# Peptides against a protein of PDB entry 5VVV: the designs that were tried, part 206

Target 1, 276 residues: chain A of PDB entry 5VVV
Amino acid sequence: FLCGVVEGFYGRPWVMEQRKELFRRLQKWELNTYLYAPKDDYKHRMFWREMYSVEEAEQLMTLISAAREYEIEFIYAISPGLDITFSNPKEVSTLKRKLDQVSQFGCRSFALLFDDIDHNMCAADKEVFSSFAHAQVSITNEIYQYLGEPETFLFCPTEYCGTFCYPNVSQSPYLRTVGEKLLPGIEVLWTGPKVVSKEIPVESIEEVSKIIKRAPVIWDNIHANDYDQKRLFLGPYKGRSTELIPRLKGVLTNPNCEFEANYVAIHTLATWYKSN
Target 2, 276 residues: chain A of PDB entry 5VVV as posed
Amino acid sequence: FLCGVVEGFYGRPWVMEQRKELFRRLQKWELNTYLYAPKDDYKHRMFWREMYSVEEAEQLMTLISAAREYEIEFIYAISPGLDITFSNPKEVSTLKRKLDQVSQFGCRSFALLFDNIDHNMCAADKEVFSSFAHAQVSITNEIYQYLGEPETFLFCPTEYCGTFCYPNVSQSPYLRTVGEKLLPGIEVLWTGPKVVSKEIPVESIEEVSKIIKRAPVIWDNIHANDYDQKRLFLGPYKGRSTELIPRLKGVLTNPNCEFEANYVAIHTLATWYKSN

## One batch from the design tools (peptide; made by RFdiffusion4, then SolubleMPNN)

Design b2_p27_5_s3 (from b2_p27_5, 12 letters changed)
Fold by OpenDDE base, seed 5:
Structure b2_p27_5_s3 (fold): chain B 276 residues (1-276), chain A 27 residues (1-27)
Amino acid sequence: as target 1 above (276 residues)
Amino acid sequence: MDELNEKAIEFLKKKTEEELEKLKKLK
């Protein structure tokens, strides 16, 4: 069971010392996972093709080493979906080289994210792939196999919540393709019925699990505030029955941008997890 | 809380549009 934090918000990323403090807190609270997915890391998303500099590499190596010191699984995410051409072998090779670099930093767990992108394929991809889901699954499977089938590999679908599913979760052709064609060892991220889910009913997890043919990992936006930084979500982790735990592969909270605001959010997630 | 979800969706759409526009200006 993956339980911890995703740094998955827009806005100023946490500094390395905040991330190290996070790892210390996660260990203390018996949480085990950190997903690196800061939207404003240009080399994570907008400029995903660009290799890390020597200085950035040293920082990431230090961060990955710190995660290991605190027995926290460090998952490196990349979000190539803004402008990747899935059918272009050069794009696939560029993605492979980027993940090879991160693997050399000592990273062993990875994620491919296709959240918050245009649903339309380019003309070249339409000639090769039957749908956007087929293109995404093809590259994800290829990368997963290329990396030697790492123990933890995550996929974030473009339809990552109930609201984004057309016509709905159980009938989505996109999620059906993901469920049928994504390799079984790849985990699927999900935010619940909504982007910001007040409640995640057990029945909603059973519904999505059926179509994706696996238990999801929750990317939980209950405490996310990047969309309204005038608000701080200081309340406890709530609206999730403990009956979800045996039906999930994990829960990663995407909390407030303000690192100092997240004590209650993360601590109460840990209490929730240990109450099963 | 439905208000929060609507705000989040609006924000994410705007961010994606801004990113795509920036990428178009750089190519």
Scores: peptide ipSAE 0.700, ipTM 0.953, DockQ to the pose 0.942
Fold by OpenDDE base, seed 2:
Order: C-alpha cells, then sequence, then structure tokens
Structure b2_p27_5_s3 (fold): chain B 276 residues (1-276), chain A 27 residues (1-27)
C-alpha cells in the first residue's frame, strides 16, 4: 500500500530542505511514499525533453538519497502529454533517455502523468492510434518494459476523476482501453468523483476499479490549494472511509503549496491509514 | 466543496492553456 505525499501542485516547488523534512515526517508517521510531480518543474512537464543539468542532477541525487535514508519510496513523475507525439520514435527515445538519467540518480520508481492536457491527438498520432487512450497506453507499456518493469510504476489518466469521464466512469471508452491494454503491473492514479473530492465513496472506487481492472492509487486533492492560494486547507484528512484501504493500492495526498501548512493534512492521513 | 471543485477545474484549464500558449511561442 503506497501512502504519503505527491508534490503535484502548480506554484513554487518545495525546497530541498523542506522535502528532506517531509521524508523525516513521513518516516516518523509510518508513511512510505513521495511522488515528485511539481507542475512548475519545467523538466517534469513543460520541457520534459530537457535533461537535468549537472547541478540539478546533484540536487535530485541528494533528494533521492535522502528519501532512501528515511525509507521513503521516491517516485519520479514525468508529464510529457502537453506536446508529445506518441507515434514518433524519437519522442519515445527522448523520454527513455530522460528516465535513464533519473535512473542513474538512483531512482527506481516512476510515473507517467497525462493529467490536465488537451484530449486531441495530432494528425500523425491519429494515423497510428485508434484513440488517445491507445496512444497513452502504448507509450506507457513501452516505457514500463524498457525500464525493466520496476516494482512501482504509475500511470495518471487524462480522465483521472469521475467528472472528466465521458460519458461516465463505468462507460468511458478511454478508461476501458486503459483497463484492457495497460500492463497489469502498472498502477493507475485516481482522484475520486471530482478533482477536489469532498468524499470518496466505496462504491465509486468499486466502479472505477471494475473498468480499470485494478485497485487505484488515490491522488487526493482534499488539501490542494494551488487553485486558490488565498485559502489554506488546515483541516484533517476526512471523507474517506477506512473501508477504502483494502480496495486501494495507495493514497498520495497533494497538499497545500505552503509546506508549513501541511502538518495536520499529512499527520491525519497517517492516522487514517494506521486505523485499519 | 462543489465550489472548490469548480475553481480547481477552472484553474487547471487556465494553466493548461497558458502552458500550451507558451510552448507555441517557443517553437
Amino acid sequence: as target 1 above (276 residues)
Amino acid sequence: MDELNEKAIEFLKKKTEEELEKLKKLK
């Protein structure tokens, strides 16, 4: 069971000392996972093709080493979906080289994220792939196999919550393709019924699990505030029954941008997780 | 809570549009 934090927000990323402090807290609270997915890391998303510099590499190596020191699984995410051409072998090769670089930093767990992108494929991709889901699954499976089928590999669908599913969760051709074609060793991220889900009912997890043919990992935006930085979400982790725990592969909270605001959010997630 | 979800969706759409526009200017 993956339980911890995704740094998955827009805005100023946490500094390295904050991330190390996070790992210390995660270990202390018996949480086990950190997903690196800061939207404003240009080399994570907007400039995903760009290799890390020597200085950036040293920072990431230090961060990955610190996660290992605290027995926290460091998952490196990349979000190529803004402008990747899925059918172009050079794009796939560029993605492979980027993940090879991160593997050299000592990273062993990875994620491909297709959240918050345009649903339209380019003309070249339309000639090769039957749908956007087929294109995403194809590259995800290829990268997963190329990396030697790492123990933890995550996929974030473009339809990552109920409100983004067309026509709905149970009838989505996109999610059906993901469920049928995504290799079984790849985990699927899910945000619940909504982008910001007040509640995640058990029935909603059963519904999505059926179509994706696996238990999801929750990307939980309950404490996310990047969309309204005038608000701080200081309340407890709530609206998730502990009955979800045996029906999930994990929960990763995407909390407030302000690192110092997240004590209650993360601590109460840990309390929730240990209550099962 | 529904208000927050709507705000989040609006924000994420805007961010994606801004990112895509920036990428178009750089190509």
Scores: peptide ipSAE 0.687, ipTM 0.954, DockQ to the pose 0.889
Fold by OpenDDE base, seed 4:
Structure b2_p27_5_s3 (fold): chain B 276 residues (1-276), chain A 27 residues (1-27)
Amino acid sequence: as target 1 above (276 residues)
Amino acid sequence: MDELNEKAIEFLKKKTEEELEKLKKLK
């Protein structure tokens, strides 16, 4: 069971010292996972093709080493979906080289994220792939296999919540393709019925699990505030039955941008996780 | 909380649009 934090918000990323403090807290609270997915890391998303500089590499190596020191699984995410041409072998090779670089930093766990992108494939991809889901699954499977089938590999679908599913969760051709064609060793991220889910009913997890043919990892936006920086979500982790735990592969909270605001959010997630 | 979800969706759409526009200007 993956339980911890995703740094998955827009806005100023956490500094390395905050991330190290996070790892210390995660270990202390018996949480086990950190997903690196800061939207404003340009080399994570907008400029995903660009290799890390020597200085950035040193920072990431230090961060990954710190995660290991605290027995926290460091998952490196990349979000190529804004402008990748899935059918272009050069794009695939560029993605491979980027993940090879991160592997050299000592990273062993990875995620491919296709959240918050346009559903439209380019003309070249439309000639090769029958749907956007087929293109995403193809590259995800190829990358997963290329990396030697790492123990933890995550996929974030473009339809990552109930409200983004067309026509709905159980009938989504996109999620059906993901479920049928995504390799079974690849985990699927899900935010619940909504982007910001007040509640995640058990039935909603059973529904999505059926179509994706696996238990999801919750990307939990309950404490996310990047969309409204005038608000701080200081309340406890709530609206998730502990009955979800055996039905999930994990829960990663995407909390407030303000690192200092997240004590209650993360601590109460840990309490929730240990209550089962 | 539906309000929060709507705000989040609007924000994410705007961010994606801004990112795509930036990428178009760089090409």
Scores: peptide ipSAE 0.700, ipTM 0.953, DockQ to the pose 0.939
Fold by OpenDDE base, seed 3:
Structure b2_p27_5_s3 (fold): chain B 276 residues (1-276), chain A 27 residues (1-27)
Amino acid sequence: as target 1 above (276 residues)
Amino acid sequence: MDELNEKAIEFLKKKTEEELEKLKKLK
């Protein structure tokens, strides 16, 4: 069970010292996972093709080493979906090289994110792939296999919540393709019925699990505030029954941008997790 | 809560548009 934090917000990323402090807190609270997915890391998303500089590499190596010291699984995410051409072997090779670099930093767990992108494939991809889901699954499976089938590999679908599913969760051709063709060892991220889910009913998890043919990992935006910087979500982790725990592969909270605001959010997630 | 979800969706759409516009200017 993956339980911890995703740094998955827009805005100023946490500094390395905050991330190390996070790992210490995660360990102390018996949480085990950190997903690196800061939207404003240009080399994570907008410039995903670009290799890390020597200085950035040193920082990431130090961060990954610190995660290991605290027995926190460091998952490196990349979001190539803004402008990748899935059918182009050079794009696939570029993605491989980027993940090879991160592997050299000591990273062993990875995520491919296709959240918050346009659903339209380019003309070249339409000639090769029958759908956007087929293109995404193809590259994801190839990368997963190329990396030697890491123990932890995550996929974030473009339809990552109930409201983004067309026509709905149980009938989504996109999620059906993901469920049927994504390799079984790849986990699927999900935010619940909504992007920001007040509640995640058990039935909603059973529904999505059926179509994706696996228990999801919750990317939980309950405490996310990047969309409204005038708000801080200081309340407890709530609206999730502990009955979800045996039906999930994990929960990663995407909390407030303000690192200091997240004590209650993360601590109460840990309490929730340990209450099962 | 529904208001928050709507704000989040609007924000994410805007961010994606801004990112795509930046990428277009660099090509």
Scores: peptide ipSAE 0.689, ipTM 0.950, DockQ to the pose 0.944

Design b2_p27_5_s4 (from b2_p27_5, 15 letters changed)
Fold by OpenDDE base, seed 1:
Structure b2_p27_5_s4 (fold): chain B 276 residues (1-276), chain A 27 residues (1-27)
Amino acid sequence: as target 1 above (276 residues)
Amino acid sequence: WDELNEIAIKFLEEETKKRLELLEKLK
């Protein structure tokens, strides 16, 4: 069971010292996972093709080593979906080289994210793939196999919540393709019925699990505040029954952008997890 | 919460649009 934090918000990423402090807190609270997915890290998303510099490599190596010291699984995410051509072998090779570099830093767990992108494929991809889901699954499976089938590999769908599913969760041809064709060792990220889910009913998890043919990992935006700079979400982790725990592969909270605002959010997630 | 989700969706749409426009300018 993956339980911890995803750094997945828009805005200024956390600094390396904040991330190290997070690992210490996660260990203390008996949480086990950190997902690196800061949307405004340029080499994570907008400039995903660019290799890390020597200085950036040293920082990431130090961060991954710190996660290991605190027994926290470090998952490196990349978001190539803004402008990747899925059918172009050079693009696939570029993605492989980027993940090879990160693997050399000591990283063993990875994620491919296709959230917050346009649903239209380019003309070249339309000639090769039957749908956007087929293109995404093809590259995800290829990368997963290329990396030697890592123990932890995550996929974030473009339809990552109930409100983004067309026509709905149970009838989505996109999610059906993901469920049928994504390799079974790859985990699927999900935010619940909505982008920011007040509640995540057990029945909603059973519904999505049926179509994707696996238990999801919750990317939980309950404490996310990047969309409203006037709000801080300081309340407890709530609206999630403990009956969800045996029906999930994990829960990763995407919390407030302000690092120090997350004490209650993360501590109460830990209490929730241990209460089952 | 419905209002908050509408705000969140609009924010994500606008941020996606800005980033796509920037990528087009850099090509």
Scores: peptide ipSAE 0.348, ipTM 0.864, DockQ to the pose 0.778
Fold by OpenDDE base, seed 3:
Structure b2_p27_5_s4 (fold): chain B 276 residues (1-276), chain A 27 residues (1-27)
Amino acid sequence: as target 1 above (276 residues)
Amino acid sequence: WDELNEIAIKFLEEETKKRLELLEKLK
């Protein structure tokens, strides 16, 4: 069970010292996972093709080493979906090289994120793939296999919540393709019925699990504030029955941009997790 | 919460659009 934090918000990423402090807190609270996915890390998303500099590499190596020290699984995410051509072997090779670099930093867990992108393929991809889901699954499976089938590999779908599913969760051709063709060792991220889900009913998890043919990992935006930086969500982790725990592969909270605002959020997640 | 989700969705759409426009300018 993956339980911890995803740094997955828009805006100013946390500094390395905050991330190390996070790992210490996660360990203390018996949480086990950190997903590196800051939307405004240029080399994570907008410039995903660019290799890390020597200085950035040293920082990431230090961060990954710190995660290991605190027994926190460091998952490196990349979001190539803004401008990748899925059918282009050079693009796939570029993605492989980027993940090879991160592997050299000591990272062993990875994620491919296709959230917050247009649900349209370019002309070249339309000639090769039957749908956007087919393109995404193809590259995800290839990368997963290329990396030697890591124990933890995550996929974030473009339809990552109920409201983004067409026509709905249970009938989504996109999610059906993901469920049928994504390799079984790859986990699927999900935010619940909405982008920010006040509640995640058990029935909603059963519904999505059926179509994706696996228990999802919740990317939980309940405490996210990047969409409205004037707001701070300081309340407890709530609206999630503990009955979800046996039906999930994990829960990763995507919290407030303001690092110190997340004490209650993360602590109460830990309490929730341990209450099962 | 529904209002917040609508705000969030709009924000994400706008930010995605800005980023795409930026990428196009860099080509």
Scores: peptide ipSAE 0.024, ipTM 0.498, DockQ to the pose 0.742
Fold by OpenDDE base, seed 4:
Structure b2_p27_5_s4 (fold): chain B 276 residues (1-276), chain A 27 residues (1-27)
Amino acid sequence: as target 1 above (276 residues)
Amino acid sequence: WDELNEIAIKFLEEETKKRLELLEKLK
C-alpha cells in the first residue's frame, strides 16, 4: 500500500530542504511514499525532452538519496502529454533517455502522467493508434518494459476522475482501453468522483476498479489549494472511509502549496491509514 | 496569480465546455 504525499500542484515547488523535512515527517508518521510531480518543474512537463543539467542532477540525486535515508519510496513522474508524438520513435527514445538519466540518479520508481492535456491526438498518431488511450497505453507499456518492469510504476489517465470520464466512469471507452491494455503491473492514479473530491464513496472506487481492472492509487486533492491562492485547507483528512484501504493500492495526498500548512493534513492521513 | 494556475484553469474551462457541447449533441 502506497501512502504519503504527491508534490503535484501548480505553482512554486517546495525547496529541497522542505522535501527532506517532508521525508522525515513521513517516516515519523509511518508513511512510505513521495511522488515527485511538481507542475512547475519545466523538465517534468513543459520541457520534458530536456535532460537535467549537472546542477539539477545533483539536486535530484541529493533528494533521492534523502528519500532513501528516510525509507521513503521516491517516485519520479514525467508528464510528456502536452506535445509528445506517440507514434514517433524519436519521441519514445527521448523519453527513455530522460528516464535513464533519472535512473542514474538512483531512482527506481516511476510515473507517466497524462493529466491536464488535450484529448486530441495529432494527425500522425491518429494514423497509428485507434484512440488516445491506445497511444498512451502503448508508450506506457513500452517504457515500463524498457525500465525492466520496476516494482512501482504509475500511470495517470487523462480521465483521472469521475467528472472527466466520458460518458461516465463505467462506460468510458478510454478507461476501458486502459483497463484492458495497460500491463497489470502498472498502477493507475485516480482523484475520485471529482478533481477535488470532498468525499470518495466506496461504491465509486468499486466502479472505477472494475473498468480499469485493478485497485487505483488515489491522488487525493482534498487539501490542494493551487486553484485558490487565497485559501488554505487546514482541516483533517476526512470524507474517506477506512473501508477504502483494502480496495486501494494507495493514497497520495496532493496538499497545500504552502509546505507548513500541511501538518494536519498529512498527520491525519497517517492516522487514517493506521486505523485500518 | 500564478501563470501555471491560470493555464490550468483555462484548460479546465475549455474541457468543461467541450463536454457540455458533447452532452448537447447526445440529446
Scores: peptide ipSAE 0.007, ipTM 0.321, DockQ to the pose 0.053
Fold by OpenDDE base, seed 5:
Structure b2_p27_5_s4 (fold): chain B 276 residues (1-276), chain A 27 residues (1-27)
Amino acid sequence: as target 1 above (276 residues)
Amino acid sequence: WDELNEIAIKFLEEETKKRLELLEKLK
């Protein structure tokens, strides 16, 4: 069971010292996972093709080593979906080389994210793939296999919540393709019925699990505030029955952008997790 | 919470649009 934090928000990423402090807190609270997915890390998303510099490499190696020291699984995410051509072998090879570099930093867990992108394929991809889901699954499976089928590999769908599913979760052709074609060793991220889910009913998890043919990992935006930084979500982790735990592969909270505001959010997630 | 989701979705759409526009300008 993956339980911890995803740094998945828009805005200024946390600094290395904050991330190290996070790892210390996660260990103390018996949480086990950190997903590196800051939207405004340029080499994570906007310029995903760009290799890390020597200086950036040293920082990431230090961060990954710190995660290991605190027994936190460090998952490196990349979000190529803004402008990747899925059918172009040069794009695939570029993605492979980028993840090879991160593997050299000591990273062993990875994620491919296709959240917050247009649902349209380019002309070249339309000639090769039957749908956007087929294109995403193809590259995800190829990368997963290329990396030697790492123990932890995550996929974030473009339809990552109930509201984004057309016509609905159980009938989504996109999610059906993901469920049928995504290799079984790859985990699927999900935010619940909504982007920011007040509640995540057990029935809603059963519904999505059926179509994706696996238990999801919750990317939980309950404490996310990047969309309105005038708000701080200081309340406890709630609206999730502990009955969800045996029905999930994990829960990763995407909390407030303000690192210092997240004590209650993360601590109460840990309490929730240990209460089962 | 319905309001929050409306705000969030609008924000995500705007952030996506800005980034796509930037990428187009850089080509």
Scores: peptide ipSAE 0.595, ipTM 0.935, DockQ to the pose 0.860

Design b2_p27_6_s1 (from b2_p27_6, 13 letters changed)
Fold by OpenDDE base, seed 1:
Structure b2_p27_6_s1 (fold): chain B 276 residues (1-276), chain A 27 residues (1-27)
Amino acid sequence: as target 1 above (276 residues)
Amino acid sequence: EELKKLKEKYEKSKEEYKKKALEAVEE
């Protein structure tokens, strides 16, 4: 069971010292996972093709080593979906080289994210792939196999919540393709019925699990505030029955952008997890 | 021009996310 934090917000990424302090807190609270997915890290999303510099490599190696010291699984995410051409073998090779570099830093767990992108494929991809889901699954499976089938590999669908599914969760051709064609060792991220789910009913998890043919990992936006910087979410982790725990592969909270605001959010997630 | 288009895509996707997140919280 993956339980911890995803740094998955829009806005200023956390500094390396904040991330190290997070690992210390996660260990102390008996949490086990950190997902690196900061939207405003240029080499994560907008400039995903760019290799890390020598200085950035040293920082990432130090961060990954710190996660290991605190027994926290470090998952490196990349979001190529804004401008990747899935059918272009040069794009696939560029993605492979980027993940090879991160693997050399000591990273062993990875994620491919296709959240917050247009559903339209380019002309070249339409000639090769039957749908957008087929294109995403093809590259994800190829990368997963290329990396030697790592123990933890995550996929974030473009339809990552109930309200993004067309026509709905149980009938989505996109999610059906993901469920049928995504290799079984790849985990699927999900935010619940909505982008920010006030509640995540057990029945909603049973519904999505059936179509994706696996238990999801919750990317939980309950404490996310990147959509409105005038809000701070200081309340407890709530609206999730502990009956969800045996029906999930994990829960990763995407909390407030302000690192200092997240004590209650993360501590109460830990209490929730240990209460099962 | 390609860089401008990429920045425009990024900003559009960010604003669409923010809109959907706000809608979800206000329901």
Scores: peptide ipSAE 0.708, ipTM 0.960, DockQ to the pose 0.876
Fold by OpenDDE base, seed 4:
Structure b2_p27_6_s1 (fold): chain B 276 residues (1-276), chain A 27 residues (1-27)
Amino acid sequence: as target 1 above (276 residues)
Amino acid sequence: EELKKLKEKYEKSKEEYKKKALEAVEE
């Protein structure tokens, strides 16, 4: 069971010292996972093709080493979906080289994120792939296999919540393709019924699990405030029955952008997780 | 020009996310 934090928000990423402090807190609270997915890391999303500089590499190596020191699984995410051409072998090779670099930093767990992108493929991809889901699954499977089938590999679908599914969760051709064709060792991220789910009913997890043919990892936006920084979510982790725990592969909270605001959010997630 | 288009695409995707997130919390 993956339990911890995803740094998955828009806005200023946390500094390395905040991330190290997070790892200390995660260990102390018996949480086990950190997903590196800061939207405003240019080399994560906007400039995903760009290799890390020597200085950036040193920082990431230090961060990954710190996660290991605190027994936190460091998952490196990349979000190529803004402008990748899935059918272009050079794009696939570029993605492989980027993940090879991160592997050299000592990273062993990875994620491919296709959140917050248009459903439209370019003309070249439409000639090769039957759907956007087929394109995403193809590259994800190829990368997963290329990396030697790492123990933890996550996929974030473009339809990552109930309200994004067309026509709905159980009938989504996109999620059906993901469920049928995504290799079984790849985990699927999900935010619940909505982008920000006040509640995640058990039935909603059973529904999505059926179509994706696996238990999801919850990317939990309950404490996310990147959509409105005038809001600060200081309340406890709530609206998730402990009955979800045996039905999930994990829960990663995407909390407030303000690192200092997240004590209650993360601590109460840990309490929730231990209450099963 | 390509950089401009990429930046515009990023900003658009971010604003669409923000809109959907706000809608989700206001329901």
Scores: peptide ipSAE 0.709, ipTM 0.960, DockQ to the pose 0.898
Fold by OpenDDE base, seed 5:
Structure b2_p27_6_s1 (fold): chain B 276 residues (1-276), chain A 27 residues (1-27)
Amino acid sequence: as target 1 above (276 residues)
Amino acid sequence: EELKKLKEKYEKSKEEYKKKALEAVEE
């Protein structure tokens, strides 16, 4: 069971010292996972093709080493979906080289994210792939196999919540393709019925699990505030029955952008997790 | 020009996310 934090918000990323402090807190609270997915890391999303500089490499190596020191699984995410051409073998090779670099930093767990992108393929991809889901699954499977089938590999679908599914979760052709064609060792990220879910009913997890043919990992936006900087979510982790725990592969909270605001959010997630 | 288009795609995706997240919280 993956339980911890995803740094997955828009806005100023946390500094390295905040991330190290996070790892210390995660260990203390018996949480085990950190997903590196800051939207404003240009080399994560906008400039995903660009290799890390020597200085950035040293920082990431130090961060990954710190995660290991605190027994936290460090998952490196990349979000190529803004401008990747899935059918172009040079793009696939570029993605492989980027993940090879991160593997050299000592990273062993990875995520490929297709959140917050247009649902349309370019003309070149339409000639090769039957659907957007087929294109995403193809590259994800290829990368997963290329990396030697790492123990933890995550996929974030473009339809990552109930309200993004067409016509709905149980009938989505996109999620059906993901369920049928994504290799079984790859985990699927999900935010619940909505982008920000006040509640995640057990029945909603049973529904999505059936179509994706696996238990999801919750990317939980309950404490996310990147959509409105005038809001700060200081309340406990709630609206999730502990009966979800045996039906999930994990829960990663994407909390407030303000690192200092997240004590209650993360601590109460840990209490919730340990209550089962 | 390609950089401009990429920045526009990023900003558009960010604003669409923010809109959907706000709608979800206010419901």
Scores: peptide ipSAE 0.707, ipTM 0.960, DockQ to the pose 0.892
Fold by OpenDDE base, seed 3:
Structure b2_p27_6_s1 (fold): chain B 276 residues (1-276), chain A 27 residues (1-27)
Amino acid sequence: as target 1 above (276 residues)
Amino acid sequence: EELKKLKEKYEKSKEEYKKKALEAVEE
């Protein structure tokens, strides 16, 4: 069970010292996972092709080493979906090289994220792939296999919540393709019924699990505030029955952008997790 | 020009997310 934090927000990424402090807190609270997915890291999303500099590499190596020291699984995410051409072998090779670099930093767990992108393929991809889901699954499977089938590999679908599913969760051709064609060792991220789910009913998890043919990892935006800088979510982790725990592969909270605001969010997630 | 288009695409996706997230919490 993956339980911890995803740094998955838009806005100023946390500094390395905050991330190290996070790992210490995660360990202390018996949480086990950190997903590196800061949207405003240009080399994560906008410039996903760009290799890390020597200085950035040193920082990431140090961060990954710190995660290991605190027995926190460091998952490196990349979000190529803004401008990748899935059918272009050079793009696939570029993605491989980027993940090779991160593997050299000591990272062993990875994620491919296709959140917050247009559902339309370019002309070249339409000639090769039957659907957008087929394109995403193809590259994801290839990368997963290329990396030697790491123990933890995550996929974030473009339809990552109930309200994004067309026509709905249980009938989504996109999610059906993901469920049927994504290799079984790859985990699927899900935010619940909505982008920000006040509640995640058990039935909603059973529904999505059926179509994706696996228990999802919750990317939990309950404490996310990146969509409204005037909001700060200081309340407890709530609206999730502990009955979800045996039906999930994990829960990663995407909390407030303000690192210091997340004590209650993360601590109450830990309490929730341990209450099963 | 390509960089401008990429930035515009990024900003658009960000604003669409923000809109959807805000809608979700207001419901």
Scores: peptide ipSAE 0.704, ipTM 0.959, DockQ to the pose 0.900

